Peptides against a protein of PDB entry 3OGK. Designs and how they scored, part 48

Target 1, 307 residues: chain A of PDB entry 3OGK
Amino acid sequence: ATPDRLSRRFPNLRSLKLKGKPRAAMFNLIPENWGGYVTPWVTEISNNLRQLKSVHFRRMIVSDLDLDRLAKARADDLETLKLDKCSGFTTDGLLSIVTHCRKIKTLLMEESSFSEKDGKWLHELAQHNTSLEVLNFYMTEFAKISPKDLETIARNCRSLVSVKVGDFEILELVGFFKAAANLEEFCGGSLNEDIGMPEKYMNLVFPRKLCRLGLSYMGPNEMPILFPFAAQIRKLDLLYALLETEDHCTLIQKCPNLEVLETRNVIGDRGLEVLAQYCKQLKRLRIERGADEQGMEDEEGLVSQRG

## One batch from the design tools (peptide; made by RFdiffusion4, then SolubleMPNN)

Design b1_p12_5_s4 (from b1_p12_5, 5 letters changed)
Fold by OpenDDE base, seed 3:
Structure b1_p12_5_s4 (fold): chain B 307 residues (1-307), chain A 12 residues (1-12)
Amino acid sequence: as target 1 above (307 residues)
Amino acid sequence: SYREKLEKIRRS
């Protein structure tokens, strides 16, 4: 499809999703200049798609100029922007989006590659937005943003229900969790093992409505922090957890209402059996296979053709 | 890096 053909056929389009070329590798290795440029689409949006409120670019090349043009063209009418596995922009582009689109509800940069200049974009979002429902920069690396701004967002955006972050130390998000009273989903963060203080995370208090969760680097020592609310968990992202087969079995058994599970082949046939036994409401299962098929075989950590 | 750590886990 071409931008001009789309606008002619659907002048009142409200939602647009564009996908670039698929990834060749499963390890987030996207070469520079992979995918298509969004520039011609942004031009068409600005000129002819004046009712567009939701934009999703997947595996596209996006420049700061593209983001600036989009921001100014749609302004407060833009409710959703998803830069999914995109590249080519800096935090200046993000700053333009949050500056001009003050009523944005969904902002996603998951797995995008960008140049980080500063943390101003998140600060601006914290200072002026009260509409945000979904914030997602999962599997990105921001070093210059403040967890305090995230807390401010939680306090000001009462409809905030889903937040996915990068490598924030979880203990720095205590204030955020306290403020995010309506949060249903959280993914990311960083759990750091401390031999001298093994229980440093045991007193974490999560939002009461939390039911979709994925904590990065969660090992068996940290896993018990989920047990008090495991029965209300509907979705688990264990892709980046440090759980063995038996740990999976333990956790799954405590989540009878689980609907979505994402994990690695370390779950094994035994884990799948436990899943089938205890999780009768399961709707989706994603198992990502690692290098185990190429010789790093652990009999217990393998998913067979029967599983 | 954070990204490298995630990739290592994903490969395991």
Scores: peptide ipSAE 0.550, ipTM 0.950, DockQ to the pose 0.336
Fold by OpenDDE base, seed 2:
Formats: C-alpha cells, structure tokens, sequence
Structure b1_p12_5_s4 (fold): chain B 307 residues (1-307), chain A 12 residues (1-12)
C-alpha cells in the first residue's frame, strides 16, 4: 500500500492505522534503511485526507517534523494520536501536537522511544485541553513532567476514563486520583517499599469507578489497598507486580468479576486453579512466560500443561 | 531506567 493509493481510494478516510515491521527488542533502534518512516504518510494526510481524525502509528519512525506537520494540518480535527512503539521523536514533537490539537481525546505513546527535552508538552496539555479521554504513556520514562499537570488534566477533562503512566511515585498521584472522578482505568506508577513504613500506601484512595488496574511494583504489602473494591475489578495487569503464587491466589479470590488477567508464569498451576474456581467471567488470560526453569513442573511459579 | 526495570521483572 502507498499513501497516494490510499487517498485516491478513500478520500474521506477518518481513521488510519499503519504498522511497521516487528522489532526484536524493546530498546532496539530502527535502522535508517528500514523504510518505516511516517513522513510520506503525513504528507498525504496533510494534503489529501482532510477528514482524518484518528491516526495510529505502530513501530514506525516518527520525527518531530512529522508530528509538527500532522499537528498543523489536522489541528482541532485530530481526536486520536497513537504513537505505539514508535521512535525518532522528542518531547518537542509532543508539544507541537498538544499545542495545535487542543481537542485531542486520545494521546498514546506507549512503549515508544524518544528523547526527553522538557515537560512542557504535559503542561501545555493541562493548560488548554478539556476533551481528553485517554492518556497513555505506559512503559515510558518521563523524568521532567509534573504530577501536578496530571492532576490539572484530571480536573479539567471530565471525560477522562483511562490513564496509563510511567514512573510516578503513587503517593504523588493522590491529588490526581481525587480529581479523576470518572476514571475507570489506571496503569503504571511506582510503588516503593519502605521497611520503616509498611503502611504508607494504605490510605490511598482510588476513583470510585476504577475497574481496570495495573500497579507497577505492587507487592503483597501493598496488595490489600485493592481489597475494598476488588469485587468491582474487571481487568488486572500484574505483569509488573511483585506477587508470588500465593499472593496471586489471595488476590484472585477477591476478584470474582475479573474478565481480563495479564500476569507472569509465577501464577503457577495453583493460581490457575484458583482463577478457574473464583473467576467465572474471565474472558482473556495472558501469561508471560519467563525462562524455562529446570526442575519439577509442580513447583511454585511454573505453569505446566496441568494448568 | 524505569523501562528496563519493568522489563527485567517481566522476564523474571
């Protein structure tokens, strides 16, 4: 498929998703000769796809110039931008997007690789956007953005329902959670164990409608913070939790309405048995398998053919 | 990095 062919066939296209070639590793840079540049597509969008409101780039090379051109071409007509596992841009490109596309509803850069220059893009988004519904920079590292801007976004965007973040200390997000009254999904953050203060997270208050959750580094000491609303949890992302097999069993038993579970091999056959017993509404199960361990298949932390 | 730490957990 070529950009010119697309516009000729579908001049009134509203949604476009482009997929680049798979990459072997999360941190691998795409070679220059790979050919996965969005530039020719952005040119075509700017010139000929005037009704396009949703753009999804997956595993593509995206430059700041590409983002700037896209932003200016679509402006407030752009409702969705997903930079899914992309590379080649900086936060200047993001700043251009949020500056010119002030009615954007979905902004995603999950697992993208970029150069961080400053936190201005999130600040600009906080200052001017009231339309945001989905914000997702999961599995990214922004060191220069402010949790206060995230709180401002929650306060101003009353339709905000899904937020996935990187390395924010969860306690810094207390104001965000209080402001995000309609939030249904939250993933990311950072839970930091404090031996001297084992209860430091016990007073954390989550949005009342929260039902899809994935807290990074959540261990057995932090897990009880979910118990008051465990019955309303529909999706759990435990890929980056620090839970053992027994912990999985404990949590799963408290989530009878669980529909989606993502976890690691540590759930074990025992955890899968408990899951089958207590979670009758389960629709999707993702288990990330680590390296095969030598030994008995019935050991904790190993999913065998029995499970 | 944060991302590297997450991936380390994922692969464990």
Amino acid sequence: as target 1 above (307 residues)
Amino acid sequence: SYREKLEKIRRS
Scores: peptide ipSAE 0.562, ipTM 0.952, DockQ to the pose 0.248
Fold by OpenDDE base, seed 5:
Structure b1_p12_5_s4 (fold): chain B 307 residues (1-307), chain A 12 residues (1-12)
Amino acid sequence: as target 1 above (307 residues)
Amino acid sequence: SYREKLEKIRRS
């Protein structure tokens, strides 16, 4: 497909999703002939797709100039921007988006690669946005953004239901969780084991409606923080948890309403048995195999081909 | 980095 053909065929298009590169392609090494640059599409959006409110770029090269053009062209009409596994931009581009698109509802940069200049984009979002429903920079590294701005966003955006973040220490998000009264989904953060304070996370208070969760680095010592609301959990992302087979069994048994589970091969056949026994509402199951477990189908604690 | 740590877990 080409941008010009798209606008001719669908002049009233409201939602656009573009995929730019193969899964195995490296960031910033995308040939132009792969159609990896969003520039021609942004031009077309600006000129000819004036009803477009949702843009999803997946595995594409996006420059700050592209983001600036998009932001100014769509302004408050832009409700959704997803930079999914994209590269080529800096936080200046993000700043332009949040500055000009004051009514954006969904902002996603999950697994994108970018240059971080400052934390102004999140601050600007916190200062002016009240519409945000989904904020997702899962599996990214922002070192210059403030947890306080995230808290402000939660306070001001009463429809905020899903937030996925990078390497925030979970304890720095206490204020955020308190403010995010309607939050249903949270992924990311960083749980850090402390030998001197093993229970440092036990007093965390999560939003009352939280039912979709994925905490990075969650081990068996931290897992009990989920137990008070395990019965209401509908989705678990355990891909980056540090749970063994037995830990999986323990947690799964406490989640009878689980609908979606994402985990690693460590769940094992035993974990799958427990899952089948206790989670009758399960709809989706993702099991990712680790590199070291390839071909080890019969090993204890591994999901076998028969399981 | 955070990303590297996550990738390490995925490979384990």
Scores: peptide ipSAE 0.556, ipTM 0.950, DockQ to the pose 0.267
Fold by OpenDDE base, seed 1:
Structure b1_p12_5_s4 (fold): chain B 307 residues (1-307), chain A 12 residues (1-12)
Amino acid sequence: as target 1 above (307 residues)
Amino acid sequence: SYREKLEKIRRS
């Protein structure tokens, strides 16, 4: 499909999702003719898709100029922007989006590659947005943003239900968690092991409604912080947790209402057995198999065909 | 980097 064909056929389009070609390397290695650039689509959106409120770009090249054009064209009508594994933009582009799209509800840049110039985009979002429901920059690196801005967002956006972040020290998010009273999902952060103070995270207070969770670097020492509300957990992302097979078993046993589990091969056949035994409401299971574990079966910490 | 560390875990 082409942008012009789309607009002619569906001038009242409200939601658009574009997927670029899969890439093994840098996104910028794809020739322009492969449909990897959003520019022609943004042009069409700006000119002809006046009712578009949701835009999802996946694996595409997005420039700051593209974002700026999109932002100005849709302004407060834009409710959702997902830059899903995209590249080519900087935080200036993000700043433009949040500056002009004051009513944005979903902002995602998960796994996108970008150049970070400053933290102004998050600050601007914090200062003016009260509509945000989903904020997701999972698996990104923002070194120049402030956890205080995240807290402000939580305070001002009463409908905020899902937040996925990068490498924030979890202890820096105490204020955020306190403010995010309606938060149901949290992923990311950074749990840092401290041998001298193994219980440094034990006093963390999570939002009362939290039921979808994925803490990066969560090891067995940190895992107990989930136990008080494990029974209400419905989704666990353990892909980036530092849990061994037995740790998985321990946690899974405490999550009888688990519906979605994402983890690595380390769960093992044993973990899968426990999962089957205790999690009767499980709907989705994703197991990421590491390269080094391929070909190994019937071993603790490895998922076999019997699992 | 943070992401690289995560990916390292993912591949382990």
Scores: peptide ipSAE 0.562, ipTM 0.951, DockQ to the pose 0.267

Design b1_p12_6_s1 (from b1_p12_6, 6 letters changed)
Fold by OpenDDE base, seed 3:
Structure b1_p12_6_s1 (fold): chain B 307 residues (1-307), chain A 12 residues (1-12)
Amino acid sequence: as target 1 above (307 residues)
Amino acid sequence: SIRERRRARLDS
């Protein structure tokens, strides 16, 4: 579809999702003539889609100018912006969005590629937004943002329910977790093993309503931090956990209300058997092939067609 | 990619 055709057919459109390049295409390998630029769509949004409150770009090229135009055109009417696996912008573009769209509820840039100039965008969001419900910059590389701004967001945004972050040290998020009283979902962070301090995470207090979780680099030594609330876990992301088959079995047995599991092939047939036995409410299962398939894995770490 | 870097850490 073309932007002009969309606006003619649906002038009162409230939600738009655009998909660009195929999964197999990396950002730098796509020809310039692919048509994956959001520019013509942003122009159409600005001129003709005046009721649009939700925008989702997936695998598109987005410039700072595009973001600035979108921000100014929709202002406080923009409730949702998802830059899903997009590229071409800098943190200046993000700054424009949060500066002009002060009532934004969902801001996502998961797995997007961008140039980081500073952490001002998150600071601005922290200082002026009270409406945020979902913040997601999972699988991104921000080095200049502050966990203190994330804490401020949690204090000011009472409806904040889902936060996904990059590789923040989990201990730096203690203040955030204490402030985020209504948080239901957390993904990302970084758990770092310390042989000299094996219990450094044991005093971590999670939000009481937390039920969707994906901690990065969680190993068997850190896994027990979940046990006090494992029965309330509904979604578990173990794609980047450092758990073996037996560890999966241990954790799964403690999550009888699990509805969604994402993990690697390391779960094995044994893990799948345990999952079937203990997780009767399971709705979705995603198993990714890990790099471990190329190594000497124990038979227990392989998912067969029978499992 | 970020995914590849994370996966590499899982194998280490």
Scores: peptide ipSAE 0.410, ipTM 0.923, DockQ to the pose 0.564
Fold by OpenDDE base, seed 4:
Structure b1_p12_6_s1 (fold): chain B 307 residues (1-307), chain A 12 residues (1-12)
Amino acid sequence: as target 1 above (307 residues)
Amino acid sequence: SIRERRRARLDS
């Protein structure tokens, strides 16, 4: 479909999702003729789609100019922007979005590749937005953003329910968790083992409504921090946890209300048996192959076709 | 990729 045909057929369109072609190559090596640029669509949005509230670009090339045009065209009417696995923009483009779209509710750039110039975009969001419900820059590499801005967002955005972040040291997010009173979902962060301070994470206080969780690099020593609220966990992302089969069994037994589990094949047949025994409400199970497939001598750490 | 870097850390 062409942008022009879309606006003619659906002038009152409120939500648009565009999917680019699967990328076999690096984000920066996309030929111009593959049709993955959002530019013509942004032009059409700006000119003819005046009721558009939600934009989702997946695997698209997005420039700062595209983001700036979109931001100015939709302004406070833009409620959702998802840059899902996109590339071609910098943090200047993000700054334009948050500057002009002050009532944005959902901002996602999960797995997007971009050039980071500064942390101003998150600071601007923190200073002016009170509407944010979902913030997701999971699987991104921001080095210049401040955890303090995330805390400010949590304090100012009372409807904030889902936050997914990169590799923030989890202890730097203590203030954020205290402020995010209505947070239901958190993914990301970084737990870092410290031989000199084995209990450094034991005093972490999570939001009371937290029920969807995916902590990065959580090992068996840190896992007990979940035990006080494990019974309320409905979704658990263990893809990037440092848990072995037995650790999975221990945690799963404490999550009787688990509905969604994402993990690696390290869960093993034993873990799947425990899952079936204790998690009667399970709706979705995702098992990814880990790099450990070649190194695990123990059959218990592998999911067989029997499970 | 970021996924590969994260996986590498899991294997370490």
Scores: peptide ipSAE 0.418, ipTM 0.924, DockQ to the pose 0.550
Fold by OpenDDE base, seed 2:
Structure b1_p12_6_s1 (fold): chain B 307 residues (1-307), chain A 12 residues (1-12)
Amino acid sequence: as target 1 above (307 residues)
Amino acid sequence: SIRERRRARLDS
């Protein structure tokens, strides 16, 4: 479909999701920018899709100009913007979005590639937004944004329920967690093992409603911080956790209400057995093959057909 | 990619 055809057929469209090239084509002979520019769509949105409140671009080329045009065209009517695995923009584009779309509820840029000029976009969001429900820049590398702005967002956005971030030191997010009283989902951060201070995370207090969690680089020494609320955990993302088979077993046994688990094959058949035994509410299981498989001496770290 | 970098850290 072309943008013009879309608007003619659906002038009252409220939600639009556009997908660029598939993953299989990302590394093929197809140029990165092939058929992936959002520009013609943004033009059409600006001119003809006056009721559009949700935009999701997946694997598309998005320029700062595109974001600026979109921001100005939809302004406070834009409730959702998802830049999912997109590229071509800078933080200036993000700044334009948050400056003009002050009532945005969902802002996602997960796995997007961008040039970071400054942290102004997050600061602007913190200063003016009170509507945010979902903020997701998981699997990104921001070095110039401030955890304090995230805390401010949490304080000001009463409906904030899901936040996924990059590699913030988790201790820098203490204020954020305290402020985010209604937070249900958190992913990202960075837990950094300190041999000299093994309990540095033990006093970390999570939001009371937290039930979907994916802490990056969480090891067995940090894992106990979850135990006080493990029974309320519904979703765990352990893909980037530093947990071995035994650690998985330990944690899983404490999560009887687990509905979604994402992990690596390090869980092993043993972990899967424990999962089956203790997690009767499990609805979805994702197991990725990790490179750690080759380094494991024990068969327990392998998922077989027996699992 | 960011995924590759994160994976590399897990393997380290």
Scores: peptide ipSAE 0.410, ipTM 0.923, DockQ to the pose 0.595
Fold by OpenDDE base, seed 1:
Order: C-alpha cells, then structure tokens, then sequence
Structure b1_p12_6_s1 (fold): chain B 307 residues (1-307), chain A 12 residues (1-12)
C-alpha cells in the first residue's frame, strides 16, 4: 500500500499501524522505496488524514523532522504514538511530540534506538500533560531523564495505568509509585543486589492495583517484595529476572491468578509443571532461550519436549 | 542490541 492510496480509500482513518522491514533495515540498509521510512506516511498524515489519532510505527526509520511534522499536524488530536523498535530520531523529536500533543494518552518508544540529547521531553510531558494513560520507554537507554518527572506525571495523570521504563534504580521510583495510585502495570527499573543491605528493597511500596509486572534484574533476594500481592498478579515478565528454576517455582506457586508469563528456558520442565499445577488461568506463555542458559549443568534449568 | 546488552548482564 502507498500513503496516497490509503488516504483516498480511508480519509477518515483514526488509527494507523505501519510495520517496516526486519531489524536489519534499521541500519539504513534498505532504500527508501522499500517502505522503511515514515516520511512519506507522515506527509500523507499531515495533509490528508485529519482524523488520525493513533499512530504506530514498528521497525521504521523516523527522523526528528518526521516527528515534528506529525506533532504539529495532529497536535492535541494525537492520542497515541508508538515508536516500536524505531530508529533515526533524537530526544528533540520526542520533545516536539510532547510539546505539541498535549493530550497524548499513549506514548511508546519501546526498544527504539535514538540519540539522547537531554531529558527535556520527559520534563515537558510532566509539566503539561494530564491525559497520559500509558508511558513506555522500556528497553531504552535514557540517562538524562529524571525520576522526579516521572513522579510528576504520575501525580498529574490520574488515568495513568501502565508505565514501562528503562534502568531506573527502583528506589528512585518510590515517589513515583506513591503518586501512581491507579497504576496496574509496571515494567523495567533496576534492582541492584547489595550484599551489605539485602533487605534494601523490602520496604518498597507498590501501587495497590499493580497486577502486571516485570522488574529488571530481580533476584531471589528481591523476589519476596512481590509476595504480599502475588495473588493479584496477572502478568509477569521474568525475561530479565535473575531467577533460577527453583525461584520460578516459588514465585509461580504464589501467583494463582497468573494469565501471562514471559521468561527464559531457565524455568525448566519443573517450572512448567508447577506453572500448570498452580496457574490454571494462564493464557499466554513465552519462553526465550538465553545464551546464559547454555552452560547450565542443572537439567532442571532446561525446557525439554516434556514440558 | 539493548536486549543483548541486558542478556549480557544476566550472564555476569
């Protein structure tokens, strides 16, 4: 499909999702004519798709100019922007989006590659947005953004229900969690083991409605922080947890309402058996193979055809 | 990739 054909066929289009080529294309290896660049689509959106409120680019090349044009063209009508595994932009582009799209509800840049100039985009979002429901910059490397801005967002956005972040120290997010009273989903952060203070996270208070969770680098020492509300957990992302097979079993047994589990093959056949036994509401299971697990001597850490 | 970097941390 071409942009012009889209607008002619669907002038009242409200939602658009474009998928680019596989990740190899993100390295500018694919010519513009292969549809990897959003530019022609942004032009079409700006000119002809005046009812468009949701845009999802997946594996596309997106420039700051593209974002700026999109932002100015749609302004407060833009409710959703997802830059899913995109590349080519900087935080200036993000700044333009949040500056001009004051009523944005969903902002995603998960696993996108970008140049970080400053943290102004998040600050601007914090200062002016009250509509945000979903914020997702999981699997990104922001170093210049402030957890205080995230806290401000939580305070001002009463409908904020899902937040996925990069490697913030989880203790820096205490204020955020306190403010995010309606938060249902949290992913990311960073749990950092401290041998001298093994209980440093035990006093962490999570939002009362939290039921979808993926804490990065959570080990067995930190895992107990979930136990008080494990029964209400519906989704767990353990892809980047530091849990062994036995730890998986322990946690899974405490999550009888689990519907979605994402983990690595370290769960093992034993973990899968426990999962089947205790999690009768499970709807989705994702198991990734990790390179770290190739050297495991313990057979329980391997998923076989039995599991 | 970011995923690979994170995985590398899991291996350490």
Amino acid sequence: as target 1 above (307 residues)
Amino acid sequence: SIRERRRARLDS
Scores: peptide ipSAE 0.418, ipTM 0.925, DockQ to the pose 0.556

Design b1_p12_6_s2 (from b1_p12_6, 5 letters changed)
Fold by OpenDDE base, seed 3:
Structure b1_p12_6_s2 (fold): chain B 307 residues (1-307), chain A 12 residues (1-12)
Amino acid sequence: as target 1 above (307 residues)
Amino acid sequence: SIREKRRERLDA
């Protein structure tokens, strides 16, 4: 579809989702001539889609100019912006969005590639937004943002329910977790094993309503931090956990209300049997093939067609 | 990719 055809047919459109590049296309392998630029769509949004409050771009090229135009055109009417696996922008574009769209509820840039100039965008969001419900920059490389700004967001945004972040040290997020009283979902962070301090995470206090969780690099030594609230867990993302088959079995047995599980092939047939036995409310299972297939040694880590 | 970097860390 062309932008002009969309606006003519649906002048009162409230939500738009555009998909650009195919799933298999890495950003660097697609010719620049790929029609994946958002510019024509942003122009159409600005001119003709005046009721649009939700925008989702997936695998598209987005410039800072595009973001600036969108921000100024929609201002406080923009409730949702999702830059899902997009590229071409810098943190200046993000700054424009949060500066002009002060009532934004959902901001996502998961798996997007960008140039990081500074952490001002997150600081600006922290200083002026009180409406945020969902913040997601999972699988991104931000080095210049502050965990303190995330804590400020949690204090100011009482409706904040879902936060997904990059590789912040989890201990730097203690203040955030204490402030985020209504948080239901958390993904990301980084757990770092310390042989000299094996229990460094044992005093971590999670938000009371937390039920969707995906901690990065969680090993068997850190896993017990979930046990006090495992019965309330409804979604687990274990794609980047350092858990073996037996560890999966241990955790799954403690999560009888699990509805969604995402994990690697390391769960094995044994883990799937345990899952079927203990998780009767399971709705969705995603198993990714890890590099584990090349390590022939642990027979237990393979999911067969019978499992 | 970010995914590849994370996978490498899982295999280490």
Scores: peptide ipSAE 0.439, ipTM 0.925, DockQ to the pose 0.578
Fold by OpenDDE base, seed 2:
Structure b1_p12_6_s2 (fold): chain B 307 residues (1-307), chain A 12 residues (1-12)
Amino acid sequence: as target 1 above (307 residues)
Amino acid sequence: SIREKRRERLDA
């Protein structure tokens, strides 16, 4: 469909999701200039889609100018912006969004590629937004944003229920977790093993309603931090955990209410057996093939057709 | 990609 056709057919459109072509890196087939620009769509949104409150761009090229135009056109009517695996913008574009769209509820830039100029966008969001429900910059590389701004967001946004972040040291998020009283989902962070301080994470206090979790680089030494609330875990992302088969078994046994598990083949047939035994509410299982298959000669680290 | 970088860290 073309933008003009969309507005003519659906002038009262409230939600738009646009999907661009798969990234070249995924398929090695698409040139960088594949033409998946949001510009004509942003123009159409600005001019003709006056009721649009939710925008989702997936695998599209988004410029700062596009974001600025969108921000100014929709302003406080924009409730959701998802830049899902997009590219072409900088943090200036994000700043424009959060400056003009002060009532935004969902802001996502997961796996987007961008140029980071500063951390002002998150600071501005922290200073002015009280409506945020979902913040997701998982699988991104922000180096100039402050955990304190995230804490401020948690304090000010009472309806904040889902936060996914990059590689923040988890200890820097203590204040955030304390403030995020209604948080149900958290993904990301970084748990960094310290041989000299094996228990440095044992005093972490998570939000009481936390039930969807994916901690990056969590190893068996850190895993016990989940045990106090493991029974309430409904979704677990272990894709980037440093857990072996036995660790999976240990954790899974403590999560009888698990509904969604994402992990690598390191779970093995043993882990799958344990999962079947203890997790009767399981609805979705995602097992990604890891590079660890090449190193583990032992059957325990492999998912076979028997499992 | 970010995924590749994270995977590399898991394998390190």
Scores: peptide ipSAE 0.440, ipTM 0.925, DockQ to the pose 0.620
Fold by OpenDDE base, seed 4:
Structure b1_p12_6_s2 (fold): chain B 307 residues (1-307), chain A 12 residues (1-12)
Amino acid sequence: as target 1 above (307 residues)
Amino acid sequence: SIREKRRERLDA
């Protein structure tokens, strides 16, 4: 499909999702004519798709100029922007989006590769947005953004329900969690073991409505922080947790309302048995192969064809 | 990739 044909056929289009074929790492190896650039689509959006509220680019090349054009063309009419596994932009492009699209509700850049110039985009978002419902920069490498801006966003955006972040130290997000009273989903952060302070996370207070969770690098020592609200957990992402098979069993037993589980093969057949026993509402199970396949001496830590 | 970096940390 060409951009011009799309606008002619669907002048009142409200939502557009474009998917590129190659992985982000291959973008530099692909000719410009492969259809992976958003530029022609952004041009078409700017000129002819005046009702477009939602844009989702997946595995596409996106420049700062593209983002700037999109931002200015849609302004406060843009409700959703998802840069899913995209590349080619910098934080200047993000700054343009949040500067011009002050009523944006969903901003996603999960697994996107970009050049980080500064943290101004998040600061601008914090200072001017009150509409945000979903913020997702999970699996990204931001070093220049401030957890304080995230807290400000939580305070100002009363409808904020889902936040996924990079490797913020979880203790730096205490203020954020306190402010995010309506938060239902959180993913990311970083739990860092401290031999000198084994209980440093025990006082972490989560939002009362939190039911979808994926903490990065959570080990068995930190896992008890979930126990007070484990019964309300509906989705659990353990892909990047430091839990063994027995730890999985312990946690799963405490989550009788679990609907979605994402984990590694470390759950093992035993973990799957426990899951079947205690999680009767389970709808989706994703098991990824971890690097642990070669290193686990314990047969119990592997998901067999029987499970 | 960021996924690879995270996996490396899990294996450490």
Scores: peptide ipSAE 0.443, ipTM 0.926, DockQ to the pose 0.544
Fold by OpenDDE base, seed 1:
Structure b1_p12_6_s2 (fold): chain B 307 residues (1-307), chain A 12 residues (1-12)
Amino acid sequence: as target 1 above (307 residues)
Amino acid sequence: SIREKRRERLDA
């Protein structure tokens, strides 16, 4: 489809999702004519799609100019922006979005590649937004943003229900968790094992409604922090957890209401058996192969065709 | 990729 055809056919379009080509497009190996750039679409949005409130770009090339144009064109009418595995922009583009789209409810840049200039975009969001429901910059490398801004967002956005972040030290998010009273989903952070202080995270207090969780680098020593509310967990992302097969079994047994599990093949056939036994409400299971698991001698750490 | 970087940390 062409942008022009879209607007003519659907002048009242409220939601647009565009998918670019797979990873090859991210390496600039695909000519502009192959639809990897959002620019023509942003132009069309700006000119003709005046009711558009939700934009989702997946695997697209997005420039700061594109974001700026989109931001100014849609302003407070933009409720959702998802830059899903996109590239080509900087934090200046994000700043433009949050500056002009003050009523944005969903902002996602998960697994996007960008140049980080500063943390102003998150600060601006914190200072002016009260509408945010979903914030997702999971699998990104922000180094210049402040956990305090995240806390401010949590305090000001009463409807904030889902937050996915990069590698913030979890202890830096204590204030955020305290403020995020309605948070249902959290993903990311960084748990950093300290052999000298195994109880480092034991005093971490999570939001009371938290039921979808994916803590990065959670090991067996940190896992017990979930036990007080494990029964209410509905989704677990263990893709980046440091859990062995037995740890998986331990955790799964404590999550009888689990609906979605994402993990690595380290769960093993044993873990899958335990999952089947204790998690009767399971709807989705994703198992990824880890490169690390190729060398595991223990049959228990491998998912076979029997599991 | 970010995924690869994270995977490397899991292997460490």
Scores: peptide ipSAE 0.444, ipTM 0.927, DockQ to the pose 0.555

